# Peptides against a protein of PDB entry 6J54: the designs that were tried, part 19

Target 1, 223 residues: chain A of PDB entry 6J54
Amino acid sequence: NENLFASFIAPTMMGLPIVTLIIMFPSLLFPTPKRLINNRTISIQQWLIQLTSKQMMAIHNQKGQTWSLMLMSLIMFIGSTNILGLLPHSFTPTTQLSMNLGMAIPLWSATVFTGFRYKTKTSLAHFLPQGTPALLIPMLVIIETISLFIQPVALAVRLTANITAGHLLIHLIGGATLALLNINTMTAFITFTILILLTILEFAVALIQAYVFTLLVSLYLHD
Target 2, 42 residues: chain B of PDB entry 6J54
Amino acid sequence: QFQFTGIKKYFNSYTLTGRMNCVLATYGGIALLVLYFKLRSK

## One batch from the design tools (peptide)

Design b1_p13_2_s1 (made by RFdiffusion4, then SolubleMPNN; from b1_p13_2, 10 letters changed)
Fold by OpenDDE base, seed 3:
Structure b1_p13_2_s1 (fold): chain B 223 residues (1-223), chain C 42 residues (1-42), chain A 13 residues (1-13)
Amino acid sequence: as target 1 above (223 residues)
Amino acid sequence: as target 2 above (42 residues)
Amino acid sequence: EQLIAEAQLLLSL
């Protein structure tokens, strides 16, 4: 079991943590444009950013669109870290719940406080759904308040659980494939095919979770 | 649009103001209960 | 509205 979870241990070199370098590495993959017409890679990146920004900001007014830079940076960060985490022998920071909570709690609190600052009446009214029977109002308000405080936790756990589970499955199926190579090559080929399909799925999950994480933060901002 | 009269005008689950007042009343009631138990324990 | 949107999103995933 130690070998299974070894990839989730924070890497150190000569007793110094390399986690800071790993977190900063994705920023190097997205250089700032220097030309009017850049190379194909940068052009595709810019196109993707513009496409995602248009989709995410469509639900926000002009004041909400002020968060576009933060939300786009968030999705790029989480997406890049998740994709890089699928590389062999790589450490994925988003598998650490502490990191995801560190992102979720401030962003959630910022959205909640922003709502209370600019839309106090609407934000307070959201604790009570429309059409609630009078007898259920106190209980439902309490439930909605609890639900609000669970949002950052659910956001962080969702990302952590999905990425961690994917990594574990890849390791387990990969280990099983290696073990079956010496026992039955045909069965090993089947498990290897499953591993390939799973890795493709995990690439999709990595991007989807980044998008969902950012989208939910955006939805909380929209209220 | 809903037309409410009396107390229902300020405390309802349909209008924005009514919902806000209901939430505030609920929090106020909880705060008073907590305060009551805190003072009772002394 | 947020709850409905979030629920629909979660169901679509």
Scores: peptide ipSAE 0.132, ipTM 0.815, DockQ to the pose 0.025
Fold by OpenDDE base, seed 2:
Structure b1_p13_2_s1 (fold): chain B 223 residues (1-223), chain C 42 residues (1-42), chain A 13 residues (1-13)
Amino acid sequence: as target 1 above (223 residues)
Amino acid sequence: as target 2 above (42 residues)
Amino acid sequence: EQLIAEAQLLLSL
């Protein structure tokens, strides 16, 4: 089992952690536009960012749109790190729960605090669903309060679990494929096909998880 | 549409203000209970 | 309500 989880160990070079460099690397892939008409790659990137920004901010008012920069940076960061993590023998920082909690907790707390500060009545009322029978009010308020505190944990765990599970599956199936090459070529071919399909799926999952993470933060801000 | 009178005007699960008041009342009640047990245990 | 439903859907993923 140590071989399976070896890919999730923080990489070090000469005893120095290179995780910092890995975390900063995605920033180099998204240069700022300097021309009215940029290269095709940059133009596509900006177009995608614009589309995602439009979709993410569609649910927010003008005041909520002030968070657009942060949310877009977050989705780009998580998405890029997740995609880069799917490269062979690459380390994905988002597989680390500590990192995801480090992102989730501050963002969640900021959204909750912002909600209480600017929308106090609505935020407090959110602890009690509309139309609740009077007898269930105290218990439901408690449950909703607990649910609120579970949100950042669920947010972090979801991202971590999905990315980690995907990586594990890729490694397992990849290892199985290699093992079957010397045993049964036909079965190995089938397994390899599954690996390819899974890899494609994981690319989608990587983007979806980034989107979901950011969207949930956005929803917490809206509510 | 919802016309509430009396105490229901301030404590209801339909209006925003009513919901807020219910939440505050719940937290207040819990706080008082916790304080009561804390003081009693001493 | 729609936001809650969407949130629940997203939480189920």
Scores: peptide ipSAE 0.147, ipTM 0.815, DockQ to the pose 0.026
Fold by OpenDDE base, seed 4:
Order: structure tokens, then C-alpha cells, then sequence
Structure b1_p13_2_s1 (fold): chain B 223 residues (1-223), chain C 42 residues (1-42), chain A 13 residues (1-13)
């Protein structure tokens, strides 16, 4: 079904990829504050950033709190791109696994290497859960090592799969609604109601996935 | 509080240092096994 | 342990 995946094709204009412009577009929605008392929109944005920053960075020490700017920018970027992706006929960059891997792998690597550098004993100890029976220690260390390397992949795939699945579902239900308009109006109305509820759910999923992605990166930093 | 004596003092799954030593010992053992098979195949 | 539990909870989402 070519029409099903048409929305996930990277858009081009005259053979030139416009994905770069789409990725940069959310940055325009978050202007830098210029006044002591800013506009209502900016004030709400700053309040949300401060709230999430306090919540996420509470588990980190002074060294970890240096990452606050990066983590907040990450959640704002992913969240804004996910929300904008729910607009009709919009391309969501976060549906591309390549982009999510491009974000996940460097951030994961940075957190892991930072952990090994500053908390070597604790980081090495994380390969063995506390209370493990002696006979299972070698096997569990191997499993935990594999689990560590799966973290960036799982981080990227989770974001990609959730956003992509949501878009596909909206597309399918929307297509079904249009098809049922000429068959049964009553059923089409029910399907349309489901579509509305699903859209509301996808807004929540979009924000939650952005938060989970950033939070997991933060947790990996803390170890 | 866990009190360990002997080898369990250095290799245990409860203390931080013990867990670290177990991980290092596991990696060391795997490295030695890989080295053994590599030298054996030669 | 708390972080692992939280991570597992988040991974289940």
C-alpha cells in the first residue's frame, strides 16, 4: 500500500531535501525572552521548561546539572517536532529512525563515557545487579553488557515506533472514515469520533515520548 | 550490613567493590578464553 | 534499584 507510507517519505523540493528546514522549524516556536515580564506564550513556555528542568535534574549533582540545557533542548525539540507532526499533511522527522538513532547514539555514548570517567566503580558495578547468586554472575554480566548496548537502539526505536504507529493509525482510521461516508453515514460518524479521540491520545503520546526519551537519557547519565 | 570473610570480601554481589571485582573478573575470564581459543586455532 | 525500577517502568511504556 504505497499510499499508506507516502507520508513518511522524506520531502524534497526540486530534488533538494527540505528535511533540514523542517527540522529547524520548531526552533522558531521558542523565541528567546527579551523582557523581564514576557508575553503569555513565552511565560508559559519558560514555566514549563523550569518545571521539567527542576523535576529531571533533581536526581543529578552539580556536574550532572550541567546537562540541563542539553536535556531541556532535547525534550523541547522532540516534543515540538512530534506535536507539529500531528498537523495534517505534515512530515514528522522523528518518524525517521535514522534521526532518532542520530540523537540517541551520541547522547547515550556521552552519558556512558561520562559515567565511566567520573563514577568508574559505580558504572562497573551496574553490570552486576545487587544480590545476584554467585553461579549466575558471569552470565548476568554478559546480559547486562548486551543490555547496555541495546539502550540507544531501544531509545530510538521506541520513539520512532510510537510516533510512526500513531501516524499510521490516524491515517488508516481517517481513510476508513472517508470510505464509510459513501457507505454508511452512521458508522462513518462513529469512526470519526474514534479518530478525534485517537488524535487527542496521540498529542499526549507525542509529549510523553519526548519526555521519556529525555528522561531515559538523564537516567543513563546518573546511572 | 553484610560481613564477608576471605575471598567473598573481594568478590561478592552485595558490596560495590565486590560487584566491580566480579565484573572485572568476568571480563578477564572471557578475555582469557578468547585468547586461548585464538592461540589454539593458530 | 529505584532507578532500575523507574527505567523498567519507562521501558514498558
Amino acid sequence: as target 1 above (223 residues)
Amino acid sequence: as target 2 above (42 residues)
Amino acid sequence: EQLIAEAQLLLSL
Scores: peptide ipSAE 0.154, ipTM 0.821, DockQ to the pose 0.026
Fold by OpenDDE base, seed 5:
Structure b1_p13_2_s1 (fold): chain B 223 residues (1-223), chain C 42 residues (1-42), chain A 13 residues (1-13)
Amino acid sequence: as target 1 above (223 residues)
Amino acid sequence: as target 2 above (42 residues)
Amino acid sequence: EQLIAEAQLLLSL
């Protein structure tokens, strides 16, 4: 079992953490456009960014559109890191709960504080749904307050759990495939097919989780 | 338009101001309870 | 309310 979780250990070289380099590496894959007519790869990237930006920022007013750059950078970062983490025997930073909490808590706090600053009445009223019976008001306000504090935790755990579970499944099925190669080639082929389908699914999950993470942050901003 | 009179004007679950006041009253009540138990323990 | 419904839908994924 130690071998299964060995891939989640932070790699170090000469006592220096390589994790910082791994986290920064995805940024190199998305260069900034300098020309009016760019290469096909850059053009596709910019097109995708524009499409996702239009979809995510459609909910926000002009004041909320200031967060567009940050939200787009976040989705690109999480998405790219998750995809790169699916490489064999690779370390995925987003599997670390500490990293996800480090992203979720500040962003959540920023959205909550901005809400209280610019829309104080609306933000305070959000703790009490409309039409609540008078007797349930105190209890519901408490529950909604607790729910607010669970939001950053749920945001971080969701991302961590989905990516970690995907990694574990790939390792387990991959190990089973290798073991079955020497026992039965037909069963090994079936298991290998399942492994391929699972990897494709995990690529989709990686992108979806990145989108959900940024979308929820955006929704908290909108309130 | 909801026409509320008396205490319901300030504390209701339908208007924005009423909801805000209910939330503030709840937090204030909890804070007073915590303060009461803290002072009683001494 | 619409945002809460969307959030719950996303949480179910």
Scores: peptide ipSAE 0.192, ipTM 0.805, DockQ to the pose 0.026; fails the geometry check

Design b1_p13_2_s2 (made by RFdiffusion4, then SolubleMPNN; from b1_p13_2, 9 letters changed)
Fold by OpenDDE base, seed 4:
Structure b1_p13_2_s2 (fold): chain B 223 residues (1-223), chain C 42 residues (1-42), chain A 13 residues (1-13)
Amino acid sequence: as target 1 above (223 residues)
Amino acid sequence: as target 2 above (42 residues)
Amino acid sequence: SEQILQALLLLQL
């Protein structure tokens, strides 16, 4: 059914790409603080950013700490877009693989390049795990090299697949609930309850996927 | 704390330098292999 | 590499 994927089509208004506005919208939810003691919303946001920043950047040295702003902005962007995508009849930009690849490839390239620039010996050594038998070294180096190039794809696909699958499942269960309203009201109530529980789960998944995406980018930087 | 002697000192899967050298040797071997096949084709 | 592997395993489970 074509209606299953209708919510994933990039929206346009009179031929103009409104998707650009949708992508930029989450930035309005995080205004810059203007006071020493801000309102409750800004204070909570800053507190969360500080907590996540401390946790993610704890594994990085001083040079890695320079990535804090970018990584925090990344998690806030992905998280906010994923949460906003759970609103009814909303378009989630992160369901588009092109969007996620556009984020994953440059960030991955930057992390890999940064690693080779400042930690060349360690970065090259990562292509061979410790304790590898001598006979398996050439094969494992090749596999690890391929694995490196799969990382940006894995980042993008993981985020896209999780968010898309969640939205699709919500749509299917919601559609089933509506269909069962005319057949069995009791079963429809059960499916509706499942839908509510599923939506709550998807809120958690939305945040987790944002965190995982950012965390893996950070881990690729550290290695 | 690994003690290696001879060639294993430079090519091992335990030390950082050894792992790096193994990776470089592998890439070098692949490059030479590719070069060999290219030159053989002509 | 082990940290990344552990992270990936945690994501799959």
Scores: peptide ipSAE 0.121, ipTM 0.829, DockQ to the pose 0.027
Fold by OpenDDE base, seed 3:
Structure b1_p13_2_s2 (fold): chain B 223 residues (1-223), chain C 42 residues (1-42), chain A 13 residues (1-13)
Amino acid sequence: as target 1 above (223 residues)
Amino acid sequence: as target 2 above (42 residues)
Amino acid sequence: SEQILQALLLLQL
């Protein structure tokens, strides 16, 4: 079982943590455009950023659109790290719950505090849904308050669980495929096919989870 | 738009102000209960 | 509406 979780251990070189370098590496993949007509890769990146920004900021007003840079950087960071994490023998920082909590809690807190600061009445009113019977008001307010505090935890756990589970499943199916190569080649081929399909799915999951994480943060801001 | 009179004007589950006041009243009640038990224990 | 959207997104887990 140690081999299963070996890929999730924080890598070190001569006692020095290289996790910092791994986290900073995705930034090199997104260079700043300097030309009027950029390279194809940069143009595609800009196009994707524009599409995602339009979709995510369509919900927000002018004040909420100030978060566009932060949210776009967040989705690019999480998405790039998740995709890079699918490389063989790579370390995915987003599999660490501590990192995801480190992102979720501040962002959630910022959205909640921003809501209370600029839309105090609306934010407080969200603790009580409309049309609630009078007798259920106290209990429902308590439940809604608890629900609010669960949001950062759910945000972090969702990302961590999805990425980690995908990595584990790829590892297990891959290991099973290797083990079956010497036992039954036909079964190994079937397992390998499943592994390929699963890998494709995990690429999609990696991007979707990055999008969902960022979108939920954005939705919490909008309230 | 809902028009309420009396106490329902300030404490209702339909208007924004009413919902806010209900939430504040709930938190205030909980705070008072906590204070009561804290003072009772000492 | 926003709560419904959030609930739908939570189902994606």
Scores: peptide ipSAE 0.128, ipTM 0.826, DockQ to the pose 0.026
Fold by OpenDDE base, seed 2:
Structure b1_p13_2_s2 (fold): chain B 223 residues (1-223), chain C 42 residues (1-42), chain A 13 residues (1-13)
Amino acid sequence: as target 1 above (223 residues)
Amino acid sequence: as target 2 above (42 residues)
Amino acid sequence: SEQILQALLLLQL
């Protein structure tokens, strides 16, 4: 119903879209370090970025590592927005399929085109798995081609669905908890416990989905 | 490890070049089929 | 291995 999906409506104030500010807000949480020895918070952030960068770019060659900045910025953006979206009464832009498609399609296209440009032979050969029986080659090439075009859609839908589903569950369980407070306190306590556990899980999911999104983009780049 | 001769040298599912050629041949065949039906319908 | 990883990631849908 309307109450259920109200959290996913793009917020506006005085007719002006606040979504732009919400999207830009996570950038304030990650200031650029200017000192040799920074504050503990900034140092931890930088350390995490370095760790994720090493893990993400380990599969890429020197040329592929050029994408490190973009991929790391992407994971930080998606991760931060997803985590902030779990705050009470917060709007997460990544629940909007349009936004995720807006990120997925260009990134996917870039990876595909860069692959065709710099690794043409490998990219074309990727449409045919090694060792395929000769009679199945045409059909498999077609299927693999279709699979390629499904990748950006799957990428966007995966992120959207996972984040949206988590938000819905939190909302539903939270609402159920409130409704049961005056009916059955014991059951309400159980549902509240589930809500807490679910919230913790959703924090993990938020980070995982951000990682998966960037990882898949990187994998598409590497082919 | 695999040594192919004749047509299999260029069209195989084991070598990189062979796989590429197979893919291109498949796309070319599909394109020709589409073109054929388009011209036939016209 | 990459395909397997991709398949595993797809299971998260």
Scores: peptide ipSAE 0.146, ipTM 0.826, DockQ to the pose 0.027
Fold by OpenDDE base, seed 5:
Structure b1_p13_2_s2 (fold): chain B 223 residues (1-223), chain C 42 residues (1-42), chain A 13 residues (1-13)
Amino acid sequence: as target 1 above (223 residues)
Amino acid sequence: as target 2 above (42 residues)
Amino acid sequence: SEQILQALLLLQL
C-alpha cells in the first residue's frame, strides 16, 4: 500500500521543498513570442490558445472578457501539469487536494463577489429558480445556498479524484505487467497493451479535466 | 409585464425583484431564528 | 444556475 502512494508524497531535497520548482516548470514550456512570424511550436501554441479563448469567452460580455487572460493561464497551467504528471514516477501537484482547493476557493470567491458587485439583483435572484411554488421557496433557497458553497469543493475534488485515479491505475497495471513478465509472457504483453491504451486515455483525461475546471470557473462568473 | 397586487407584488417567483425579496426574506427569517435561539439559551 | 446544472449533467454522463 505504501508503494502505491509513494508517488504522491511531496518531494523534498535537504528539507527544502522541490514542489515549488515542479509547479513553476510548466511555465518554461510556453515562451512569449517576440517576432511577427514565430517558430512552428510557438505558432501552434498561440493558435490553440486563441481557439480555446474564443470558445470559452464567447458566453461572456466585454466585462467578462477581462477574465480571458486568467482563464487561459489557468487551463494552460492545469493542462501542462497534468500531462507532465503522467511521466513515470513523477509527482503531479494537481493530485494534492490542498493545491486544487487553493486554486478553486479564490477563483470561486472572486466570481461570486464579482457577481454580487456588478449584478446584485440577478445574483440574489439565482438562489430562487423562476416559477417555483410558494411553499417550496424557503427550502429551495436554503438548498441553493448550500449548493453554492459545494461548488468550490466539487471543483477541487473532481480534478483531484480524476488525476489520482488515473495514476493509481497506471501503477497497478504497470506493476502487474512487471510481475507477469516472469510468469506468463503472453499475458504480460496483453497487460502492457492495456497499459498503453490507459496512458493514452489519461492524456485525454488530463486535458479534459483542465478544460472542465476552467469552464466551470467561467460559468460561475456568468451564472 | 407581470402585474401582481398586494404582497405578491413584492414577493413573487417570476420577477427579478420578487425573487430577490424572497431570498432576502428567507435569509432574514433564518437570522431571526438563530438570534431567537441564541438569546433564549442564555 | 440552470446552465451550470446542464453542464454538470453532461459531465456526469
Scores: peptide ipSAE 0.144, ipTM 0.813, DockQ to the pose 0.026

Design b1_p13_2_s3 (made by RFdiffusion4, then SolubleMPNN; from b1_p13_2, 9 letters changed)
Fold by OpenDDE base, seed 4:
Structure b1_p13_2_s3 (fold): chain B 223 residues (1-223), chain C 42 residues (1-42), chain A 13 residues (1-13)
Amino acid sequence: as target 1 above (223 residues)
Amino acid sequence: as target 2 above (42 residues)
Amino acid sequence: DLEILQAQLLLEL
């Protein structure tokens, strides 16, 4: 049991938290372009950022497009941390609920306050779905209010749970594969194949969760 | 598109203004209820 | 709200 969750313990060296360095590490993978025609890696990164930016900002007006830098940095950060976390013996900061809450709560609050500031009528109207029967209005308004406050929690828990569960599953299947090597080599080979397929899936999940997290923040901003 | 008359013009679940007013009315009602129970217990 | 619901539904699939 202790070995199962050992990979999720925040690493420290001599009492000093190296988690800060791990969190800052993905920023080194995205250098600022300095040329009109950049390297292949930077060009691909810029292309991906432009594509995702166009897709995510299409739903926003000009004021909402001011969030483009924040949202793009967010997706790049979460995506890169999730992908780096799939490296063997690596620590994923996004497996920590505190980390994800630290991102979700401020971003959610900023979107909610921005909505109430610039679109007060629309934001207040969103507490009541259109076409609600008159008798259900008070109850539904309360439910929608509660739902609003659940949004940051759901945003953080979704990311944490998906990444953590994926890592746990990889660990368990990997451990099972090693245990079966001395028991049944054929079964171990099958389990190893499943492990490979699972790791590929987790790469996709890592990117999807980053995208979904950013998308939901964007949607909360748009309302 | 919607034709509302009377109080339904201001309190409806279809128009933006109507929905807003319904939300404000519900919050106001809850606030009054909480205030009532608070004053009653005091 | 509908877009958020759809996005959430896509996550649950």
Scores: peptide ipSAE 0.184, ipTM 0.848, DockQ to the pose 0.026
Fold by OpenDDE base, seed 2:
Structure b1_p13_2_s3 (fold): chain B 223 residues (1-223), chain C 42 residues (1-42), chain A 13 residues (1-13)
Amino acid sequence: as target 1 above (223 residues)
Amino acid sequence: as target 2 above (42 residues)
Amino acid sequence: DLEILQAQLLLEL
């Protein structure tokens, strides 16, 4: 149905793409603190950022911690966009594979190149797992090389698929609920309950996917 | 912990340097094979 | 690599 995928079409107003504004909108939700003791909302945000930052960067050395700003901005961006995308009649940019590839490929490339630059020996050694039988070395190196190149694709597709699937399910169940209201109210109530539960789940998924995306980028950086 | 002698010192799957050398050797071998077939086709 | 793989598998499930 055309209506099923209509929510994933990039919105335009008067022929001008408003996607840029939608992408920039989450930035308004996270103002920079100016006071030692801020409002409760800002304090909670800063606290959450601090906690997530400590958790994410705990695996990195001092050099890796230079990526903290990038990784934290990434998780905040993806998380906020995913959550905002669950609002009714909203467009979620992260449902676009192009956007996710646009984030995944550069970040992945940066981590890989950084690894090769500063930890050349370790990075090259990662193409061969420790303790590999000698006869399997060439084949395994090839497989690991292919695996490396699949990483950015898997990263982007994972995010896109999970968010898109969630939106589709909400749309389908929501539509079914509306259709059943005039047919069977009891069934409609059950479907509506499922919709509520699914919506709650999708909020969690939205945050989890943001975390997973950022975590995997971080892990690739750590190597 | 692991003491290797001879060729195993440079090419092993246990030491960091050994693993690196194995990877480089593999890539080098593949590159040479590709080059060989490319030159042969001409 | 194993830790990354395990993390990926756990996150995909």
Scores: peptide ipSAE 0.178, ipTM 0.845, DockQ to the pose 0.026
Fold by OpenDDE base, seed 1:
Structure b1_p13_2_s3 (fold): chain B 223 residues (1-223), chain C 42 residues (1-42), chain A 13 residues (1-13)
Amino acid sequence: as target 1 above (223 residues)
Amino acid sequence: as target 2 above (42 residues)
Amino acid sequence: DLEILQAQLLLEL
């Protein structure tokens, strides 16, 4: 049991938490451009960021587009941490529910409060779907209110569960592959093939979860 | 466009203002119920 | 719109 979850324990070095360094490490992979014409690597990164920014912020008006920096930094952070977490013996901070709640709750709160501040009528109206029968209005308003408060929890749990489950599955299949190498080489080859396919899937999941997390925050902002 | 008269003009599930008023009325009703039980317990 | 999008995302994931 402990062996299975050992990779999810927060790493420390000499009693000092190195988790902070791990969290800050992805920021080093995205340097700010200093030249008018950058090299190919930075140019591709900037192009991808601009492309994703245009796609994600297309649903927002001018006021909502002020969140572009925050949302792009969020998707780059979560995406990079998720991808780096797939490296062997790497610690993924996004597997920690506390980390994801620490991101989800403030961002959710900021979007909700921003909505109530600038679009009070629309935000209040969202607690009642259009066309609801009169008798169901009080119950549905309560349900929508509860649903609103579950949103940050669902956002954090979704990210945590998907990344954690993927890592666990990779570890299990990887461990099974190594164990089967000495027992049955043919079966080990099959499990290894599954491991490769699963790893490719987890790379996709890592990016999708980053996108979904950021998209949902963006949608909450749009209301 | 929806044509509502009377109370339905202010409390409806189709217009933005009507939906807002319904939500506020619901919260107000809940608050009054909570207040009632709080005062009753004294 | 948000609820529909959330439902679609929940169905896809």
Scores: peptide ipSAE 0.168, ipTM 0.847, DockQ to the pose 0.026
Fold by OpenDDE base, seed 3:
Structure b1_p13_2_s3 (fold): chain B 223 residues (1-223), chain C 42 residues (1-42), chain A 13 residues (1-13)
Amino acid sequence: as target 1 above (223 residues)
Amino acid sequence: as target 2 above (42 residues)
Amino acid sequence: DLEILQAQLLLEL
């Protein structure tokens, strides 16, 4: 049981926290281009950023498009950290709920406050769906208010749960495979196949969750 | 698009203004209730 | 509102 969660403990070296270095490491993987025609890797990165930026900002007006830099940096950060977290013996900061809440709550609050500031009438009206019967108005307003406050929690928990669950499954299936090697080689082979498929899935999940997190923040901004 | 008269003009679930007013009225009512119970308890 | 809810639902599935 202790070994199961050992990978989720914040790593320290000689009592000094190394988590800060781990969080900053993804920034080194995305250098700023200085040439008109860059290397293949940088060109692919720029292409991906441009495509995702175009898709994400298509729903926003010019004022909302000012968030493009922040949202693109967010998706790159979460995506890169999630992918790096799939490396053996690596620590994934996004498996920590505190980390994800630390991102979700400020971003959610910023979008909500921005909405109330620039679109006060529309934002307040969103607490009541159109066409609601008069008798249900008070209850529905309360429900919508609760729904609003659940958004940052759902955003953080979704990311944390998906990444953490994936890591746990890989660990458990991997451990089971090793244990079965000495018991039944055929069963171990089946388990190993499942492990491979699961790892491929987790690579996809890592990117999808980064996209979903950023997209939902963007949608909250759009209202 | 929708033409309402009387109190429904200001409190309706179809127009943006009406919906906003309904929300504000709901929050105001809740605030008054909370205030009432707070003052009653003390 | 509904668009956000639908998007959330689709993303969770």
Scores: peptide ipSAE 0.167, ipTM 0.847, DockQ to the pose 0.026

